Peptides against a protein of PDB entry 3PUK. Designs and how they scored, part 118

Target 1, 227 residues: chain A of PDB entry 3PUK
Amino acid sequence: ERGLKSVVWRKIKTAVFDDCRKEGEWKIMLLDEFTTKLLSSCCKMTDLLEEGITVIENIYKNREPVRQMKALYFISPTPKSVDCFLRDFGSKSEKKYKAAYIYFTDFCPDSLFNKIKASCSKSIRRCKEINISFIPQESQVYTLDVPDAFYYCYSPDPSNASRKEVVMEAMAEQIVTVCATLDENPGVRYKSKPLDNASKLAQLVEKKLEDYYKIDEKGLIKGKTQS

## One batch from the design tools (peptide; made by RFdiffusion4, then SolubleMPNN)

Design b2_p14_7_s4 (from b2_p14_7, 9 letters changed)
Fold by OpenDDE base, seed 5:
Structure b2_p14_7_s4 (fold): chain B 227 residues (1-227), chain A 14 residues (1-14)
Amino acid sequence: as target 1 above (227 residues)
Amino acid sequence: DLEKIKKELEEFNK
């Protein structure tokens, strides 16, 4: 049996590196904050070298062009990361790399996709969503990346109710990506507490899991994983 | 180097 880190690495290898690999070709890989943490959690630089990555770069950094090399963007589908990509390949400036392969960690909003399509579609050789929005820890432990999650979940201020819902939605989505990565459909359990946060989150996760497996590529709904 | 990039990203977001 493999730990979560190994599963995540295998998923990335299959969904990203194998998908864009060409024999003898080296790529520059661009990472954002989340994907840097993600890769750091499940691989080493030597592993990336074996996958044809010559160097990794911070997408937010002002980088020098390497016009003869293709770039692999492994990034979150956020306006910030997308904007950085667009600066590299936008029509208003000379492209920094020969071409781009884009792999988003989760679903890319249509607004962002359209923005990319409108400005630099000719430079994109691949654009794919791989649905890994969590950081694996040791064994079967993972962490979520939701800004201000603690604050909003425990805020007594009624004015934060809408934001709390958004945060919980984001958390639920990330949990579902764990399940997708592990190919599991777990029976959701939660600890009771004074606040209804756990119950609400559980409901969101269950709903999203149901939706995911209903529309998965296999076209099959898996039964609940034994708890 | 992943650690280097991580550090840079952290600094960038400060």
Scores: peptide ipSAE 0.030, ipTM 0.659, DockQ to the pose 0.023
Fold by OpenDDE base, seed 1:
Structure b2_p14_7_s4 (fold): chain B 227 residues (1-227), chain A 14 residues (1-14)
Amino acid sequence: as target 1 above (227 residues)
Amino acid sequence: DLEKIKKELEEFNK
């Protein structure tokens, strides 16, 4: 009934669970702050069990080694999450798990990716980016995860203008991931008053949508959808 | 289980 939640779940199932599925094999899944919220919004524990996940663990806390099991890392591409991953596999003699499948929710910067490759490339069986940077709430409602978005977007201080632009850029990127997930190229609508933030954000979204479809479709431009 | 992890994460980030 909730269209966006089901679409997000289907995307995760296809991009993550189906990608690393092995018959009869159970995995430990490691989550961070964002992915915990994401999965909680679109699935139940029973769904995860059906996908071969035996237990879910917080990547940030200390965990006992389970050397006979493979681990599925579903995490955001942040220094904090990556550092926790590296602690699990950084030492050849003290690996916490048998092997790792790593799925990032967004583009992983080269600096972080190179750090992973240099330290534990042999332990990684999969490394994929799935581009889901939003939390579905209702059939047509989602929330963004942009730190300090409220503060900078509504700040009357002109000195915050540069940071405001960075925040809007991040928000626009996340909105584009929603469109990509839904396979839509919508017309952008907004309320402009009392601030011009919505207009600026709309322009950024439109630009990023154009870029996304140009890259994804190798120059083919999708027509705008009604929804 | 997910709710438990959420609570743990909230505590960790305090």
Scores: peptide ipSAE 0.029, ipTM 0.646, DockQ to the pose 0.023
Fold by OpenDDE base, seed 4:
Order: structure tokens, then sequence, then C-alpha cells
Structure b2_p14_7_s4 (fold): chain B 227 residues (1-227), chain A 14 residues (1-14)
């Protein structure tokens, strides 16, 4: 049974571990809060060991240098995670690791990417976006990592409108990553309630899906599938 | 080594 967890794991294995795998080489893996949850949801520690990970470290914590080992950064494209990465490689004389492989869970904004490029491009052996911004719970069930989503989406306070838009955008983006992971272009359905949240989210998802498949690396526009 | 890794993850997830 191909549960969502297995699909996600296979995607990570292919997109991340297989991509940077070198025979006999062990890496230190750096995780942030989201990717820790993500991996915990779809794999075991033994699986990570099999993929050549010797140590898992929290990117947010101060860590001792292991200059002889390469590091695999599996992180979200956030300023916080990127800043932590930059601290690891910002100074040539104080590099914590031999080199870095960076895999972002989602699209990395140009601002962050440029910051990385300007500071430590020589230390980066690989930088890739894998577009998995959700956590699988069970078959056909996933959760989104959008802080305060519930609060802002259902806030009656008009002053939260701008933040609500940001939250809706983030949710839509993460939903699209699910579709991308599952290779689906679903017809979006929603039930209208007194609040237009469902409609708005649906519109955002549809738009982003269109954009995704239009600019898909495979260059294929996939028609809507029934989901 | 496995136990060490497990412990680290557990600590990280706390």
Amino acid sequence: as target 1 above (227 residues)
Amino acid sequence: DLEKIKKELEEFNK
C-alpha cells in the first residue's frame, strides 16, 4: 500500500539522499524544526543510517566543528535556517564542515539564495529545492506547517487581514507541494461558508497549481485529475 | 552509534 508517508520518503530518498550519495561517505545531516518533523513522520533512524547519515544535528543549535565531514542540510528556506547555515560557512577559516549539500523543502526566495551565494558559494556542492512542505500523517492525510493559521484564518478582526493573506498563501503553497509530490493536478473543490476562506484558498491553490505545472521541470502540463 | 543518534534526535525533538 502506497501511503503518503511512503511516497514522501521515496521522494526524499530520491531527491536528497540519492542525489548526494557517495559510496562509503558519511555525512552529518542538519535539520530544522520542520524537516525534523517531516523525517520523523516518514522514516526511522535506521533508514537515515542506511542513507549514509552518521549524525543528525539541530541547525539552530551551536555545534562543534567537524571539519573533515561534509554536511547535508535538509532545511526549510527560512531566514532563520539560512542564517544558521551562514554561520556554519560564513567564514573561510571557521567552516564547521568540509562542504555543504543544501536541500530546501520549498522554493528558496532569491533574497535568501543571493545571501547564500554571496557568502559561501564555494562551500556548497549542491543546492536543490525538493518541494515537500507538508507532513504526512497517514494515507491521504497531511498537515501543514503554517504558524497561527487557524487564528488568522478565522479571526474576525479586520486588522489581521494582511496576515491572513500571508497564511493563506503559505497554506496554498504547501498544498501544491502535496500535489507535486503525488503528481496530481486535482480539481479544487470547496464549500462556501460565511467566511470566504475556502474559496480564497481554493483560488490560490488553483493558481499555484497552474503555475507549477506550467513551469514544471518536466515541462509537462498535466490536466486536472479527480481527487 | 545508533543509540547516540537516537538520543540526539530525541533531545532535538524535545
Scores: peptide ipSAE 0.021, ipTM 0.598, DockQ to the pose 0.020; fails the geometry check
Fold by OpenDDE base, seed 2:
Structure b2_p14_7_s4 (fold): chain B 227 residues (1-227), chain A 14 residues (1-14)
Amino acid sequence: as target 1 above (227 residues)
Amino acid sequence: DLEKIKKELEEFNK
């Protein structure tokens, strides 16, 4: 059995690198906090070079323009990352790169997607969602990137109830991306604790899995390709 | 090159 790391890498390679690969072409890759961790968990620097990446840049930092090179944005669909992208291509005269390939780690909300289309559509050669929002640790182990998840899930403060639900929702979404990556629709198993967090999370995962596969069967995939 | 990529990733993860 291939470890989760290898599966994740294979998915990224096929969904991202192979998708935008051109023979003899090198790209600058822009990463955010999550995708940096993701790639660090499942590949080596040599792997990225083999996939045609010459430079990796932090999307959040100010960067010098490299106008002759195309950019590969592998980022989370967050306002912060999207805003940084928009700054790179917001003005025709001030474009940081020649063109952009955008690959989101998860579903991009329509609000963000529309914002991108309105501002930078001519600069975008490809836009795709790849649905990988987890960090592989071991063969069958992964970690979730949900800030303060531990605090909110176990907080006795009733004022945190709404935030706890948001956290659980985010966790469930990330778990579903694992299943999607593995092309699995497993039965959810859990051990109940006094706070019933595991039960609630399991229910959310089951619901989201159902929704995901229903959508997948209908072929409703968001993607844009330009020449 | 490889060294540049490595350094950039390391810096970003700090």
Scores: peptide ipSAE 0.028, ipTM 0.655, DockQ to the pose 0.021

Design b2_p14_8_s1 (from b2_p14_8, 6 letters changed)
Fold by OpenDDE base, seed 4:
Structure b2_p14_8_s1 (fold): chain B 227 residues (1-227), chain A 14 residues (1-14)
Amino acid sequence: as target 1 above (227 residues)
Amino acid sequence: MRKTSSEREEELRA
């Protein structure tokens, strides 16, 4: 059985690189903080070269235009990353790249998508969500990228309740991406604790799993599995 | 219900 890292890489290869592949074409790839970690966890630079990536750049940094090349944006659907993208293509006369292929690690909110659509739709050749918002560590281990998750989830301060919910929402979403990546619809189990965090998270995961499989692009509805 | 990537790509071309 293949480890989680290999599964993630295979998914990225299929969903991103194969999806935008053109014969003889090289692309510049733009990464954000999360996708840098993600790719670093499951591939080597040589692998990216084999996939037609000539240069990897950080989307947050100022970059010189390479107007003759198309850009592959593999980024998180965050305001920061999207804003950086918009800076690259927001000006009709000063586009940094020839065109853009955008692959979000998760569902891009309508607000961000509409902002992109309004400003640079003509520059975008592909725009997809691939639903990988976790970092594979080991064959059966992954980490979530949710800032201050521990702090808010275990905060005794009731004033953090709203933020706690946001954090749990983000965690649940990322867990769902793991399930999606592994093609699993697990039955969620949790152990009761003094704080009902586990129960709440479980509920969120279950809800999001249901939503995901309802809108699965492959049209697959999978029954619950044991996990 | 969330839009699929394909639906959004169509929106980009509209």
Scores: peptide ipSAE 0.506, ipTM 0.934, DockQ to the pose 0.750
Fold by OpenDDE base, seed 1:
Structure b2_p14_8_s1 (fold): chain B 227 residues (1-227), chain A 14 residues (1-14)
Amino acid sequence: as target 1 above (227 residues)
Amino acid sequence: MRKTSSEREEELRA
């Protein structure tokens, strides 16, 4: 019925909630802008309660310390979200929570990871990347979170060429996370336009798919699936 | 080559 939403929820349940589950333990969950939208698209508050989440909080807002509870951070690997996390655990004497479980929606750059490692490694119980960078919709549809994608992709101004390339790279990365979530390695198809954006995006997706399956967490090589 | 989550968790405990 809601195929993609169900698949995304099952992946989050397995990769995040089952991974950090402790019998009888409740956690506070911290979300950023993207993960708020993501969870809202594929689950209800009752589902989160069943997974041991007592309350959800926005990571960007000022929050009162709850030092007796552990915190589950489900966040994007951005400087803004990471900085908010570091404010919670950067001081040994003034930690907001007992400990942290961190799950990133995508690959966390080494620069951000090293910053976390240097300041609060002892407070972190788990730190993983689950590779979901899209919002699921009904009928096997999804939306990408690339803010300026429309503006730069359809701009005829050649001065925007470099920015267009960056946007297309981000879009391709998010499409690859859909394929990973569905456990698919499809042949990429596209409808060309005068600006040839679809062809460029298709090439980027194909390249990134190859890279992903070569370095998969389990080291598995998967053949092409029928589309 | 990109490090896995397992490798990074080992680095956090070292």
Scores: peptide ipSAE 0.495, ipTM 0.932, DockQ to the pose 0.691
Fold by OpenDDE base, seed 3:
Structure b2_p14_8_s1 (fold): chain B 227 residues (1-227), chain A 14 residues (1-14)
Amino acid sequence: as target 1 above (227 residues)
Amino acid sequence: MRKTSSEREEELRA
């Protein structure tokens, strides 16, 4: 059986690289903090070269223009990453690249999308969401990118209740991306702990899974898988 | 309801 890393790479290859492939064309790829970790976990530089990527750049850094080349943005749908993209294309007179292909790791909020649309729609060739918001480690192990999750989930301070909910929502969203990547609709199971965090998280995951499969672009509602 | 990627790409071209 193929490990989780192979599955993730195959998904990225199909959803991103094959989607924007043009014969004989090389692209510059822009990554943020999360996607740098993601690609590092499941591929090598040689793999990216085979997919037509000439160089990788950090989206947060000040970069010199390469106006003759198109850019592939593989980034998270965050204000920080989107703002950096807008700096590259927001000015009509100072575009850093010839055109942009944008692939978000998760659903991009309408507020951010509208901001992009208003400023640089003509520069964008593709804009898609691929729904991979986790880092594969082992064959069936992954890491969530939710800062301070442990601190807020297990904090005895009542003042952190609102922050705890936000963290749990983020965790649930990322777990759903794992299920989507594996093409599974699991029956969510959990063990009770002193804190009811596991139960709450399970409920959030179940709700989000239902929403995901209802809005699947293929219109396929899959039944619960055994897991 | 969330807009699909296809719907958003159409909005970018309009």
Scores: peptide ipSAE 0.506, ipTM 0.934, DockQ to the pose 0.676
Fold by OpenDDE base, seed 2:
Structure b2_p14_8_s1 (fold): chain B 227 residues (1-227), chain A 14 residues (1-14)
Amino acid sequence: as target 1 above (227 residues)
Amino acid sequence: MRKTSSEREEELRA
């Protein structure tokens, strides 16, 4: 069985690189904090070169224009990353690149999408969501990128209840992306803990999985797999 | 209902 890293790389290759591939064309790739970690976990620079990426740039940093080249944005759907993108294409005179291909790691909220549409729609050649919001570590092992998850999930302070729910929802969303990447619809198993956090998280995952497969673009309703 | 990527791309081209 190919490790999770290989599966993630194959998904990125097909969903991102093959999707925007043009023979003989090189692109600049823009990454944010999460996608930097993601790609670092599942590929090497040589792999990216083979996929037609000449240079990798940090989207948060000030960059010199390369107006003759198209840019591949592989970023998370956050206000910070989107704002950096908009800065690159916000004005006709200040476009840093020839055109943009945007691939979000997760669902981009309508508010952010509408902001992009209003300011730089003509510069965008592709805009997709690939639904990979986790970092593969080892075979069948992954980590979630949810800030302070441990602190809030196990906080006895009732004032943190709202934040705890937000964290659990974020975790559930990222777990769903793992399932989507693996093309699995698992029966969720958990061990109950005193705070019932595991039960709540499991319910959120199940609900989100159901929603995801219901709206799958391929219309494929997959049965539950025992995993 | 969430818009698909295809639907959003069509909106960008309109």
Scores: peptide ipSAE 0.502, ipTM 0.933, DockQ to the pose 0.659

Design b2_p14_8_s2 (from b2_p14_8, 7 letters changed)
Fold by OpenDDE base, seed 2:
Structure b2_p14_8_s2 (fold): chain B 227 residues (1-227), chain A 14 residues (1-14)
Amino acid sequence: as target 1 above (227 residues)
Amino acid sequence: MRKTSSEREEELKK
């Protein structure tokens, strides 16, 4: 009934802001390229103020320390974003903020997590994955953020085969986050194409959906629904 | 199996 934007915002509010909320406390929020787009698509600055965010900073930019304030990192689990986080907290003498709350938009690989753990675990108050890796546009419409997806998926060049697989995996992962956000386990439908990309993508989505619900922290097991 | 967020948070506390 409600638009996807409202659902996404509600999810972020519950999974991120409510999770780290402390009465009377303001936080600095650090965003990367994706989460900037994500929040811009589903909320206003006034909404963020109501959630206790005093200022938004770009994680990629050089920033002055605000050592008396805690920082909320809402970022993608990428080497670039993680490296920027580590620069903020990697040195005990040069911590930019008082402490960190980290919320990843997707599963953080063990390699990146271990790197964080090894260098700045003492500075981290929360560390969670919320599984939102898509941009809501219209009601029940979303945009995937996969660079050059169109080019690689439909390229006849065999040299792009490996890249095509990577792109399709990324797309499938993001589609799963949509389902997770909507709390649905859909039966996947698709139209056949000459290159059979739709079928392959559908299979990847189904596999990843199964994996997601198996490892759900709440132990939710849902039957397939229409979507 | 993937570790849950809760499990990872416990690891950070150690």
Scores: peptide ipSAE 0.423, ipTM 0.915, DockQ to the pose 0.713
Fold by OpenDDE base, seed 4:
Structure b2_p14_8_s2 (fold): chain B 227 residues (1-227), chain A 14 residues (1-14)
Amino acid sequence: as target 1 above (227 residues)
Amino acid sequence: MRKTSSEREEELKK
């Protein structure tokens, strides 16, 4: 059985690299903190070279313009990453790259998308969401990238309730991306705890799974599986 | 209901 890392890489190759591939064209790839970890977990630099990536740059860093080259942005749909992108293309006279291919690791909120659309739509050749918001560790192990998740989820302080919900929402979304990547619609099982975090998270996952498959770009509706 | 990537790409072209 293929490991999760290979599945993730194949997904990225198909959804990102194959999607924007042009014969003989090299691109600069811009990564954020999450996608740096993601790619590091499932591929090597040689793999990226084979996919037409000449240079990898950190989107958060100041970068010199390479105006003759197109840029592949593989980034999370966060304000920070989007703002960095906007700085690259916000000014017509100061565009850092020739054009942009944007691939978000998850659904980009309308607010961020509209901000992009309003400022630099003409610079964008592709803009997609590929639904990979987790880090593969082992064959069946993944890590969620939700800062302070443990702290808020298990905080006994009621004042953290709102933040706890935000964290659980993010976790649920990332779990759904795992399911999407694995092409599974799992039946969610949980064991209740005193804080009932597992139940709440399970409910969020179930809801998001339903939403995901309703809007699946492949038009697939799948039955629940035991995972 | 969320828009698909294809739908958003069409919006970018306008």
Scores: peptide ipSAE 0.429, ipTM 0.916, DockQ to the pose 0.774
Fold by OpenDDE base, seed 3:
Structure b2_p14_8_s2 (fold): chain B 227 residues (1-227), chain A 14 residues (1-14)
Amino acid sequence: as target 1 above (227 residues)
Amino acid sequence: MRKTSSEREEELKK
């Protein structure tokens, strides 16, 4: 099938599960709030079992150690999720799992990556970014996951200007991941809003799209497609 | 330019 949900699942299967698969090996999978929603939107538990996942755990919760099993972390590159990972592996005496495979839904900032490298490098078997930061709803419908986006984008309080920019940046990044997943480089179209939010977001998307294709691992340069 | 996943994995092995 060519629907967005099937495309997302195929991407996760190839980029995550096939990438870390070992014959006869089962893993515990750790999810955060976003990846829980993401997987729920495009697969079933039976699909995960077929990919060698025995159980799913919430990364935010306190969990009992299972020291004989390796853990697959499919998480967002946020301080909150990274901090939870660090609590699992940051201390040699307190390691919850045998080893870690980390797959981020988006580019992990150097600051967070360096923090992981400094404390947990020996426990990590794989560490990659797969660039899926959206929730597929229908065949070509997606939802952005940016907390408090509405509040900050439409806030009349000047003190929220900085947070508004952060929200815009996050939204732009997620739109780029949709384009990457669909293998498209669309022309950006928008309708102007009173606070010029649409114009600012469009500029950010265009810039990020350009940067993405410049750093494409396959070295591909694509022309504009229909959006 | 940002590092690729492959480049970062090599850093983790050091």
Scores: peptide ipSAE 0.429, ipTM 0.917, DockQ to the pose 0.667
Fold by OpenDDE base, seed 1:
Structure b2_p14_8_s2 (fold): chain B 227 residues (1-227), chain A 14 residues (1-14)
Amino acid sequence: as target 1 above (227 residues)
Amino acid sequence: MRKTSSEREEELKK
């Protein structure tokens, strides 16, 4: 048992599976690239079966309709994943599943949410964000999923400054989800490097932590915890 | 201010 993996699984179980559980009901679960990695890191197929999942499907692939079954979408809030969802429910006469439960790994932007609302609101039974945007590796080790992070963060080329900032923002968001999952508000510490990326990231994390605790579902503000 | 999941779910029910 590794601490972070068990914490992540417990969070998913509570926030997703317990939230949409119905006795005797089986669901089809749809995953994207990130959530496939996430679930693979913290659970087994037997665990998913116990939670009422009959089969796992890739949201990006063509799938046969199973109109009598409800679908559980555990996906990232990306245009690609959302578009695939909309293809499943966008037409009243050609719905692939009976209904949808949607759980996003992070905050879904208003633009994407409004698109969903306008197209298939009547098909949606649940729609929530659970704020897990990292992959647990060890008891206290995790992997950030930010494409090209290494390339831009360590680039000495000033022309990459704008892209570097975007990458740093994405990394900060994912670190905040770790803190949220662990129910901690730590003081941010870093080791400086010549490019001072650590200082920039630390500042972003601190700001985003403050924002998160101000607008969480319970409206609770926690003091800083030693870590 | 960012809307909560509960607020968004209420919007979907309308």
Scores: peptide ipSAE 0.414, ipTM 0.914, DockQ to the pose 0.723

